Peptides against a protein of PDB entry 6GMG. Designs and how they scored, part 300

Target 1, 331 residues: chain A of PDB entry 6GMG
Amino acid sequence: DSDDRVTPPAEPLDRMPDPYRPSYGRAETVVNNYIRKWQQVYSHRDGRKQQMTEEQREWLSYGCVGVTWVNSGQYPTNRLAFASFDEDRFKNELKNGRPRSGETRAEFEGRVAKESFDEEKGFQRAREVASVMNRALENAHDESAYLDNLKKELANGNDALRNEDARSPFYSALRNTPSFKERNGGNHDPSRMKAVIYSKHFWSGQDRSSSADKRKYGDPDAFRPAPGTGLVDMSRDRNIPRSPTSPGEGFVNFDYGWFGAQTEADADKTVWTHGNHYHAPNGSLGAMHVYESKFRNWSEGYSDFDRGAYVITFIPKSWNTAPDKVKQGWP

## One batch from the design tools (peptide; made by RFdiffusion4, then SolubleMPNN)

Design b2_p23_8_s3 (from b2_p23_8, 16 letters changed)
Fold by OpenDDE base, seed 4:
Structure b2_p23_8_s3 (fold): chain B 331 residues (1-331), chain A 23 residues (1-23)
Amino acid sequence: as target 1 above (331 residues)
Amino acid sequence: SKEDAEKGYQNELEALKLNQEAK
């Protein structure tokens, strides 16, 4: 229930942000102050600073997803998602490991599955694919040229993605991006677009027909990446939170982190922008806060989630919501 | 519907984190 959600007020275009503060090893500020920073740093269209529109402020007000929403220009569809799963580690731990004291078998299996995902390798895979896509975009002036370039790049690298169906999220992602079709966006010109990355944390045990144990402790077989490609089928992600294990316990449905198109080669030095909850200054949750976290802080996640995916989407190159360098906090 | 979308956008991560850390 988001009945308490409020759209943050407009901030003057030239208003400078107040300093961010440390919070759990990350930089943190209230949403209104993030809007100020966003206008100074990320708002530029064709090199011109812009005031965050009412629509954008409304998107932002939805919390963690709002940060990705305002920066990507669309509500996340999560169709082109990547992860890395160590199958050998998983099998070995199940075979040779044992439940902890007080841990059920289902809880053990769920935990082992969660721990078998490698967030850094998943992120790296997404970055590799984004780089290939960006090369394919660079001189392509229609979708056909883009797709041809993409297939050539994949063939040269002997990448399993070359075998994906033409209608797969991998090949259809660009054409399904609203900003690609916008006159002031891509204008149907792939060379005006660039690939960007965000991350989603969510719960694996979302199948209503599955056992209660899977809903409580995770489904070890759900949302695994396909071998070779690293693609995760996100079609069954319906934003269903983890089931409570005790009366009164509750979990959040998802978390989103915005990376964009940073060029920092060291994953540990990359900055991820995310929100805590929807903006409810007059409600019990209070004002929305925005965090700029290093990869370590982001990838740690919460007990609410046992899956992490790194998703590729596209934005116009004329937008500055995904700069090469992101500075944590303010100043 | 807008209502359905709003329900899907609910996020309370900080509150939950604080509660977990306090335990």
Scores: peptide ipSAE 0.024, ipTM 0.660, DockQ to the pose 0.259
Fold by OpenDDE base, seed 3:
Structure b2_p23_8_s3 (fold): chain B 331 residues (1-331), chain A 23 residues (1-23)
Amino acid sequence: as target 1 above (331 residues)
Amino acid sequence: SKEDAEKGYQNELEALKLNQEAK
């Protein structure tokens, strides 16, 4: 129950983390220990280590979304999302494939759709776009200059994103970022900001007006990326979980993973930070745990979800929540 | 186990409210 949520206590600024422990190929620790690591590694503002504030600890306590919330500085809006979908694979499997033993037609179609998404290509697309945006930010001292730079970069690459309108999440994302407007953040100077990436896992079958089968097994047509741009319309994502397929079965609404701005070229070596549930040390769920997973472990997801989106947002360059290199675990 | 971890995974309803408000 939400009433069991507790804000983790403050950790001394100089307290070093305890060692992380392995968990199914991931590095795992309790939330309080993550706070210790965060203060040592990610807390720096203008090069100065900071204690995680009560507000930040409260954000973190919300679980998986809390990790992204603390590191991005805002609750995820998920407006600028990317994915990759293999339409040819999908059509071919539907045409030539068949349901497995005991698998319904709807379950088969949902599974085929899920498998037709390429998580690595989706992530690569987001990284590509983030790189373009970062180049556009680099020498821009006002939003107009940023937008002009962005359009030029897109034109040079013949990127379909150049056709998006000014109100598109692609062009409006920066101006809609609170930290961009903050005096101690971007101070309305794009060159003080950088693009960062996080990922959201969620369920495709969220339309309450659709068939029960789609809600149970997925909507094969939902949340597909637009051709050329890779943009996913996230407007229909209302955090509705998968419907139970059997009595007593329950699914969670979403998962979030923080990537930031790692420069590791090999996707498989990138580290994704995420939480298991809200912090309830005295409740049935127990203490929140934080996981640092490699891309394979993150992208695998859970049966609760059949979609993965890679989202771009912005943080001030003065923050160290998105370093070039992320070390998995501790020490 | 992984299954136990999955069963234990849950986010707060308050986070959902915040998400809806942010959109």
Scores: peptide ipSAE 0.024, ipTM 0.662, DockQ to the pose 0.046
Fold by OpenDDE base, seed 5:
Structure b2_p23_8_s3 (fold): chain B 331 residues (1-331), chain A 23 residues (1-23)
Amino acid sequence: as target 1 above (331 residues)
Amino acid sequence: SKEDAEKGYQNELEALKLNQEAK
């Protein structure tokens, strides 16, 4: 049904957004109106408003991932991902807990694993690492200087990330960022870049060689963060949705939420921007809507997903797609 | 990839949102 996707039309640069609508604690609007807001608030390059380009509008039209795509400047690779998992809770619950009435053992184990993840701690870990990276970037004018600064920062904080291999996504993320290499972006100058965060919700049971139960109810051992670092190996995330547990049941592949670089210390007050589906105004899905949700609404997720990861990438400081303060809705 | 992006959301997600938020 992807052939129904339409690129939203251009919006005049000076057009102000219509008011957002409240939606169960979220702010909601149609994609075209988000483009208007984006142009007024987030479009700035070197302090100058920009009309969203056709390419950017096309990226945005892909739905939830499109919001992250247009604001980060690249399709999410999800290589530098963080989460928090309570191993003790997991082990204890498996040992001493029991399935609910009507719950299978596999369903129980999957649920226990899901509940052993802490979204807030995962988010905080990503913010902590992003902060370290930003300090390392601040006065580094080449990648070598950045890496040296990063290692020093990690050593000073006794952070386990200092032990990561040089080929780790942690150390290679900057050099693998297209905007870092662009002349009008970072121009290979780390000090012109800043770390930003987005989140992905996805399904753990994606291994085709595993049991059907794991595909239906989750793989308790999949996509756990490494102890100490919080790094999640995302290499096995192939955007495979949860398998149906009953006839007629269907699940979606993923959800993406854009945070950027907000400085709000209270996680509960942070704003996450995400879309519902690809833009199909004349199709069965209808027009794409964009949501600005508080953390509690974002992190709650859906039954479609049992994993949440918080991913770090980089954008040029000249972009305003990740401002210090994000205001929910309009006005 | 664009192919991956197309697979993202389905119409059922809206129903799920309404159901979860209404509770």
Scores: peptide ipSAE 0.025, ipTM 0.655, DockQ to the pose 0.252; fails the geometry check
Fold by OpenDDE base, seed 2:
Structure b2_p23_8_s3 (fold): chain B 331 residues (1-331), chain A 23 residues (1-23)
Amino acid sequence: as target 1 above (331 residues)
Amino acid sequence: SKEDAEKGYQNELEALKLNQEAK
């Protein structure tokens, strides 16, 4: 019940966090304590700590999406999304494999499709593209210069993204970022911005005009990355959850994980920050908790979801919400 | 949207996380 959502109260700027609770490879804490950590570690604007504003606390209170929201500065649009899909594996398994005992054909196909995605390769593709974008941003003082640099970088790497339309989310993402246009943000200067990454888990079978089987077991053809670019068309993602396969069964609509701009080369050592649900301390759901998970824990996801996308957006370099190194938990 | 964000977390999410961790 959305009516139970409460904005967490302000935390003093100088208040240090309590220790996080370790749990199965991840660190967990209540949202109020995360705010304390955020103020100490991630709140910096131009090198100065900031108290999380009422608006930011309100964003955060929405749960997993709130973590990405407060750190990216905007509600996720998910327009510039990447994934990796092994088409050959998918075709081969469908041809030569067979349903498990008790598994329907639709369930089999949905499972095979899910298993044909490579989360690590998808993440690496997003990091690769973010790196290209960051190089293009470095000395570009207007959008035209940024776009020219971007095209040159892509040409040098023989990247298929060089063939994308000028209106593609790939080329339009920067200009469509509110913080890029803000005086205290990018101020229309690309060199003041940097690319950052977050991830979304969601259900493929969202088309209400499709079969019930696809809604229950997944749509094998939905939300695949384009060959060469790795771009995923997210336009049909309407935050519709998986349909129940049995009476009383229910699924969640999405999960978001914040990565930012960590420089750790080993994917398995990267830290992903996410929440469990909206903050309802006086409601049935209880207080919101924030998790800091390693990539293995994050990428595993839940049965609620059969797709994982890695999304690129931009933040001002003056923000510290996406540092080079993220420490899991506290202290 | 705000509505989407509010729908994003049901009681089941916490239960699922706990269940996953218990495995």
Scores: peptide ipSAE 0.026, ipTM 0.669, DockQ to the pose 0.265; fails the geometry check

Design b2_p23_8_s4 (from b2_p23_8, 13 letters changed)
Fold by OpenDDE base, seed 3:
Structure b2_p23_8_s4 (fold): chain B 331 residues (1-331), chain A 23 residues (1-23)
Amino acid sequence: as target 1 above (331 residues)
Amino acid sequence: SKADAEAGIQQEREALALNQAAK
């Protein structure tokens, strides 16, 4: 019940976090302690620590999406999303594979489709694009200069994104970022912004007009990346969870993981920050917990989801919510 | 176990559906 959600109280700016709890390659803590860490490590504006505001604490209290929300400065729009799908693997497995014992054909096809996504390649594509965008931002003092730089970079790399429409999320993402327009943010200066990445896990079978089997076991054709660009059309993602396959079964609608702008070249060593649920310390769900997971733990996801997308957005360079290096846990 | 821990996390996430209301 969303009515049980509580905004975590303010934490003193000088309060240090308690140690995180290690759990199967993750570092875990209660939301209040994450706020303490956030204030020490990620809160900096123009090099100065800031107390997490009531508004930011309220955003954070919404769980996994709240972590991405507070660090990106806006509720995720998910418009500029990337993934990687192995079409040859998918076709081969459908042709030569067979359902497991007790597995329906629809379940088999859904599983094969899920397994045909390469999370690492999807992440790398997003990082590649973010890098191109960051180069385009570096010396651009207006949007026109940014777009010109971006087109040049794409042309030099022979990237298929150069063929996207001017209204595409790829080209419009910066202008549609609130912090870009803020006086204390980008102030309409692209060179004051940087590209950042987060990930969303969600269910493919969201079309209510499709078969029940697709809603239960996945839609093998849904949310595939476009060839060449890797762009995923997220317009049909309505945060609809997987349909139950048995009585009493229930699934969650999404998961979000914050990566930011880490420079670690090894994907397996990157850290992803996410939450379990909205903060309900006096409710049945309990207090919100925040997890810092390695890529292998994040990308594995849950049975609730059969799609993963890696999304690019922008934040001001003056924010420290996306540092070059992220350390798991505390100390 | 890892499976139990993950199952617990997953169960706790049922409330995520309500988070979109902040949109």
Scores: peptide ipSAE 0.026, ipTM 0.678, DockQ to the pose 0.062; fails the geometry check
Fold by OpenDDE base, seed 5:
Structure b2_p23_8_s4 (fold): chain B 331 residues (1-331), chain A 23 residues (1-23)
Amino acid sequence: as target 1 above (331 residues)
Amino acid sequence: SKADAEAGIQQEREALALNQAAK
């Protein structure tokens, strides 16, 4: 069925979007109309609107990940991921709680683990780190200066990230960003880059060598953030969906939501942009739709997922794919 | 990978549809 994916056609640069439609507290539109909005609002390079290129439209056509892809300029690597996990809550609930009626022990443990993650705190941690990074970037004209600034900022804040290895995704993320090295991007100048955030929802029970119960109900020990830093080791995320618990049941591998660099202090008012599926206008899935959701709608996720990570990457400041303010819908 | 993306997105639609139906 993936063979039905079609790249959306080009939209004239001056074409204005049609109004978005409300959908369960979020704004919804077809992908072609999002392209129109994107060209009007997010396409700017050095202050000039750009038509979405064929390559960008192709990236976008991949659905939820496509939205993050086109706005970040690269396929998500998810290496610099943050979350918040309440270990005390987890331990307490395991000790003092009990399975619900009909709930197995494995189901109970998986659920308790899921509920022990705090999406808002995870998001706030990512924002905090992104802010530190942005300060470190601001006047750094080479990577060495950036790293020195970053270490100083972390030391001043007594942040546990200061103890990360130099090879850690935390320190290597910038140098591993393609747009940082591009002449029309960062051109190896950190001060031309800014930190941005996206989120990934995924399943914890991805280890095929683990028990079937973990694959069905979650692995309580998987993808926990490191204490102090909030870093999540994403190396074991292989985009494997939750295993079905009944015949015919299927789950989605992941969901991606684009936040960018919004400055809205209230997490609940932040806008997350994501897609439903790959664009298949002539197939059974139909046209791709793009959603602009508030944090509450985004962070709620689906039963398909028991983990949410907030990932930091970088884009050139000359791009407008991550503006300070995102308006939900159109007009 | 692109293949991973396509596989994941197809499944997202199903999840979204289910959630919408539940509301």
Scores: peptide ipSAE 0.024, ipTM 0.659, DockQ to the pose 0.302; fails the geometry check
Fold by OpenDDE base, seed 4:
Structure b2_p23_8_s4 (fold): chain B 331 residues (1-331), chain A 23 residues (1-23)
Amino acid sequence: as target 1 above (331 residues)
Amino acid sequence: SKADAEAGIQQEREALALNQAAK
């Protein structure tokens, strides 16, 4: 019940975090302690530590999406999303594979589709594109210069993104970023911004007009990346959870993981920050916990979801919410 | 909408918490 959500209290700026708890390759802590870490490590604006504001604490209190929200500075729009799908694997498995014992045809097709996504390749594609964008942002002092640089970079790499429409989320993402327009943010100067990445896990079978089987077991054709670009049309993502397959079964709508702009070349060593649920210390769900997971732990996802997307957005370079290096846990 | 997102956030996060606890 969203009515049980509480905004975490303010933490003193100089309060150091308590140690995180290691759990299955993750580092876990309560939301209040994450606020302490955030203030020490990620809060810096122009090199100066900041106390997390009431507004930011309110955003954070929403759970997994709250972590991405507070670090990106805006509610996720998910417009510039990437994934990798192995079409040949999918076709081959559908043709030559067999349903497991007790598995329906729809369940089999949904599973095969899920397994045909490559999370690592999807992440790498997003990183590649973010790198291109960062090069285009560099020394660009207006949007026109940024777009020109971006087109040149894409042409040099023979990237299919060069053929995207000027109104596409790919080219419009920067101008649609609130912090880009803020005086203390980008101030309309692309060179003051950097590309950052977060990930969303969600359910493919969200179409209410589709079959019950697709809603229960997934829609094999939904949310596939476009060939060449890797772009995923997220317009049909309405945060609808998987439909129950049995009485009393319930699924979660989505999960969000914050990566930022880590420079670690080994995907397996990258750290993803995410929350479990909204903060309800006096409710049945309890206090919100924040997790810092390695890519392996993050990319595994949950049975609630059969899609993963890696999304690019932008933050001011003056923010330290997306540092080059992220250390898991505390200390 | 933000409202739709908020409604979705509430139910979704509970299930995630359960899944994390089960692992």
Scores: peptide ipSAE 0.026, ipTM 0.651, DockQ to the pose 0.275; fails the geometry check
Fold by OpenDDE base, seed 1:
Order: structure tokens, then sequence, then C-alpha cells
Structure b2_p23_8_s4 (fold): chain B 331 residues (1-331), chain A 23 residues (1-23)
């Protein structure tokens, strides 16, 4: 079935995109037209437009993860992830709430846990941390200087992240970024890098040794952020989809949305770029489509998922895949 | 990994199409 995936053909560098189609508050287009937009708007390296390479087109062809992959320059590792969970709300709803008609206890608990996550606060935390990291990067010409700056910034803000272990993904994320080490990327100079954000939606009930109810309705205790830091332990995320609750029901394993480094202060006005499925123009799925969604549309997610994480990674400042302003659609 | 991407996207077929249609 994966054999139906096709790499989109190259688009001429100067070809302008066709207009996007508005759909339910989103802007939608076919993948080839997104490549045209990407070349005009996001492809710039050191201020020069670039044609999307065959490798980049291949990455993009993988669907939702492909959009994040081509713009971040690496397959998502999801190690530096943030979320917000309201524990008091969760406890109060479990105590005072009641299952809906026909809802099992496990389904009720899973739903209450899902509803206790605050996507906006999770996103805000990631943006806050990315801002701190960007300040630490600005004048650091080696990794040691970056780490020292980061610790100072965290101390000044009395941030709980200052207590993280030196081996934590928080401190090791930069050194583990391939583009940081590339000659035409960071060239081991932190000041040439910037923090960027993407989001992943996934299922909490991934433990195969757990009850069937947790796999079907969610694990209320899984993938909660640590108090104070907001860090989510993603080590147990193995891209396992939700288990069917009825015969013939199937769920997707994940969704990815690209934010980058937009400076828009209003979360509701931020634009998230994502894909529907892998590119299969001659297969049953059809051509891949790319969506540019507002935060409300993105954060709503799907019934396939009960967790959302906001992940920080790094790209070279010379790349234009994460501009300060993103315009939805075309023109 | 590439394998993870292939596995994930293969499963995206039915659910994302349905979810997009339902919205």
Amino acid sequence: as target 1 above (331 residues)
Amino acid sequence: SKADAEAGIQQEREALALNQAAK
C-alpha cells in the first residue's frame, strides 16, 4: 500500500501558484501548487530563491509529516515537547461529572483527560521557551556559550527548566540538530540558528500491555506535562493509532502541523501548515493536499487523537521556511 | 524515521479523508 506513494514532479522556479481554495476557515491546495508557493515564499537560502530539490519533494510526499520535514530539514524526533494540563479540572470533573448516556467509565475518563489539556497554554509555553532559547542563541558562537546564556536566562526568569539535567532534550536539542553542524547551515555557530515550533497530534493509549479500554478510549495518565516545566516525556510515543471501538473503524497514527517562528502575538491568528496524506495521484488516496489552517482549526484536531504536543527544534537563520509573517493561502 | 512516516501516512488514508469531509 505504501507502494502507491509518488514523488511530486519538479516545478519551475519562477512558476507562480494558482489560487488556494478556501475550505472551513482553511486554505487548501494540491501538493504541486504548494511546491510553487514554497519556492516563491519559503525556499530562500541566504536571500536567494531555490527550487525544491528531489529529496525535499520526496520528504514532502509523506503527507502531514512531510510538510514539517521539508520545512525543518529533518524528520521530526519530538524530543523537546511541551503541553499544558489542568490537573484540578481533571480531578473535579472526575469527581463531580457523570458519564454521558451510553458512555462507559473508561470512555468518560479518557474524554475528561483529553478536555483537561489546554492547547493554547501548551502553545504559549513552547513560544515562551523558544523565545528564551533565541535570546541565548543570539550572541553565542559556540555551544558552551549558548548553554551558559540559556542557564542565565532561565535563572533570571526563575524558570523550572534551569533544574533539568544536562543530558535533557532541552539542553541537547541544538547539538543533535543536523543543520547546526552543516557548513551551509549553522556551521557549529549557535548565533546562526533559531528555534522553531511544530505540533504533533497522537493517541495516549499506546501501551500494548495496558487494558483494551485504555487503547480504545485513551490513557488518562499518559503523556502529561511535568509540573513547572511543561515538558512531555515522548519516549513512549511509538506512532500507535487508537484501537477501534467498533468493527470497521480505523484511526490514523499521527498528524503534524508546521508553525515555524511566526511573531503574531494572537494565537488565533497564527497559521499552521499541514498535509492530509501521502501523495498517491494514481492510487485510491489520490493526490496529496496541503492545508494552511488557523490555530483554532489546527488545535481542534481529530477524534483519532487525544494528545497534542508543541515541539521545539532549530533551523538556520539563512532559511526562510520559518518567516516572521505567514500569509494564509494564495494570493 | 522514514519507516515511521510510511506507516503513519498509510494509515492516514481513511481517517483524515473522513475528518475533512465531516468538517
Scores: peptide ipSAE 0.023, ipTM 0.653, DockQ to the pose 0.360

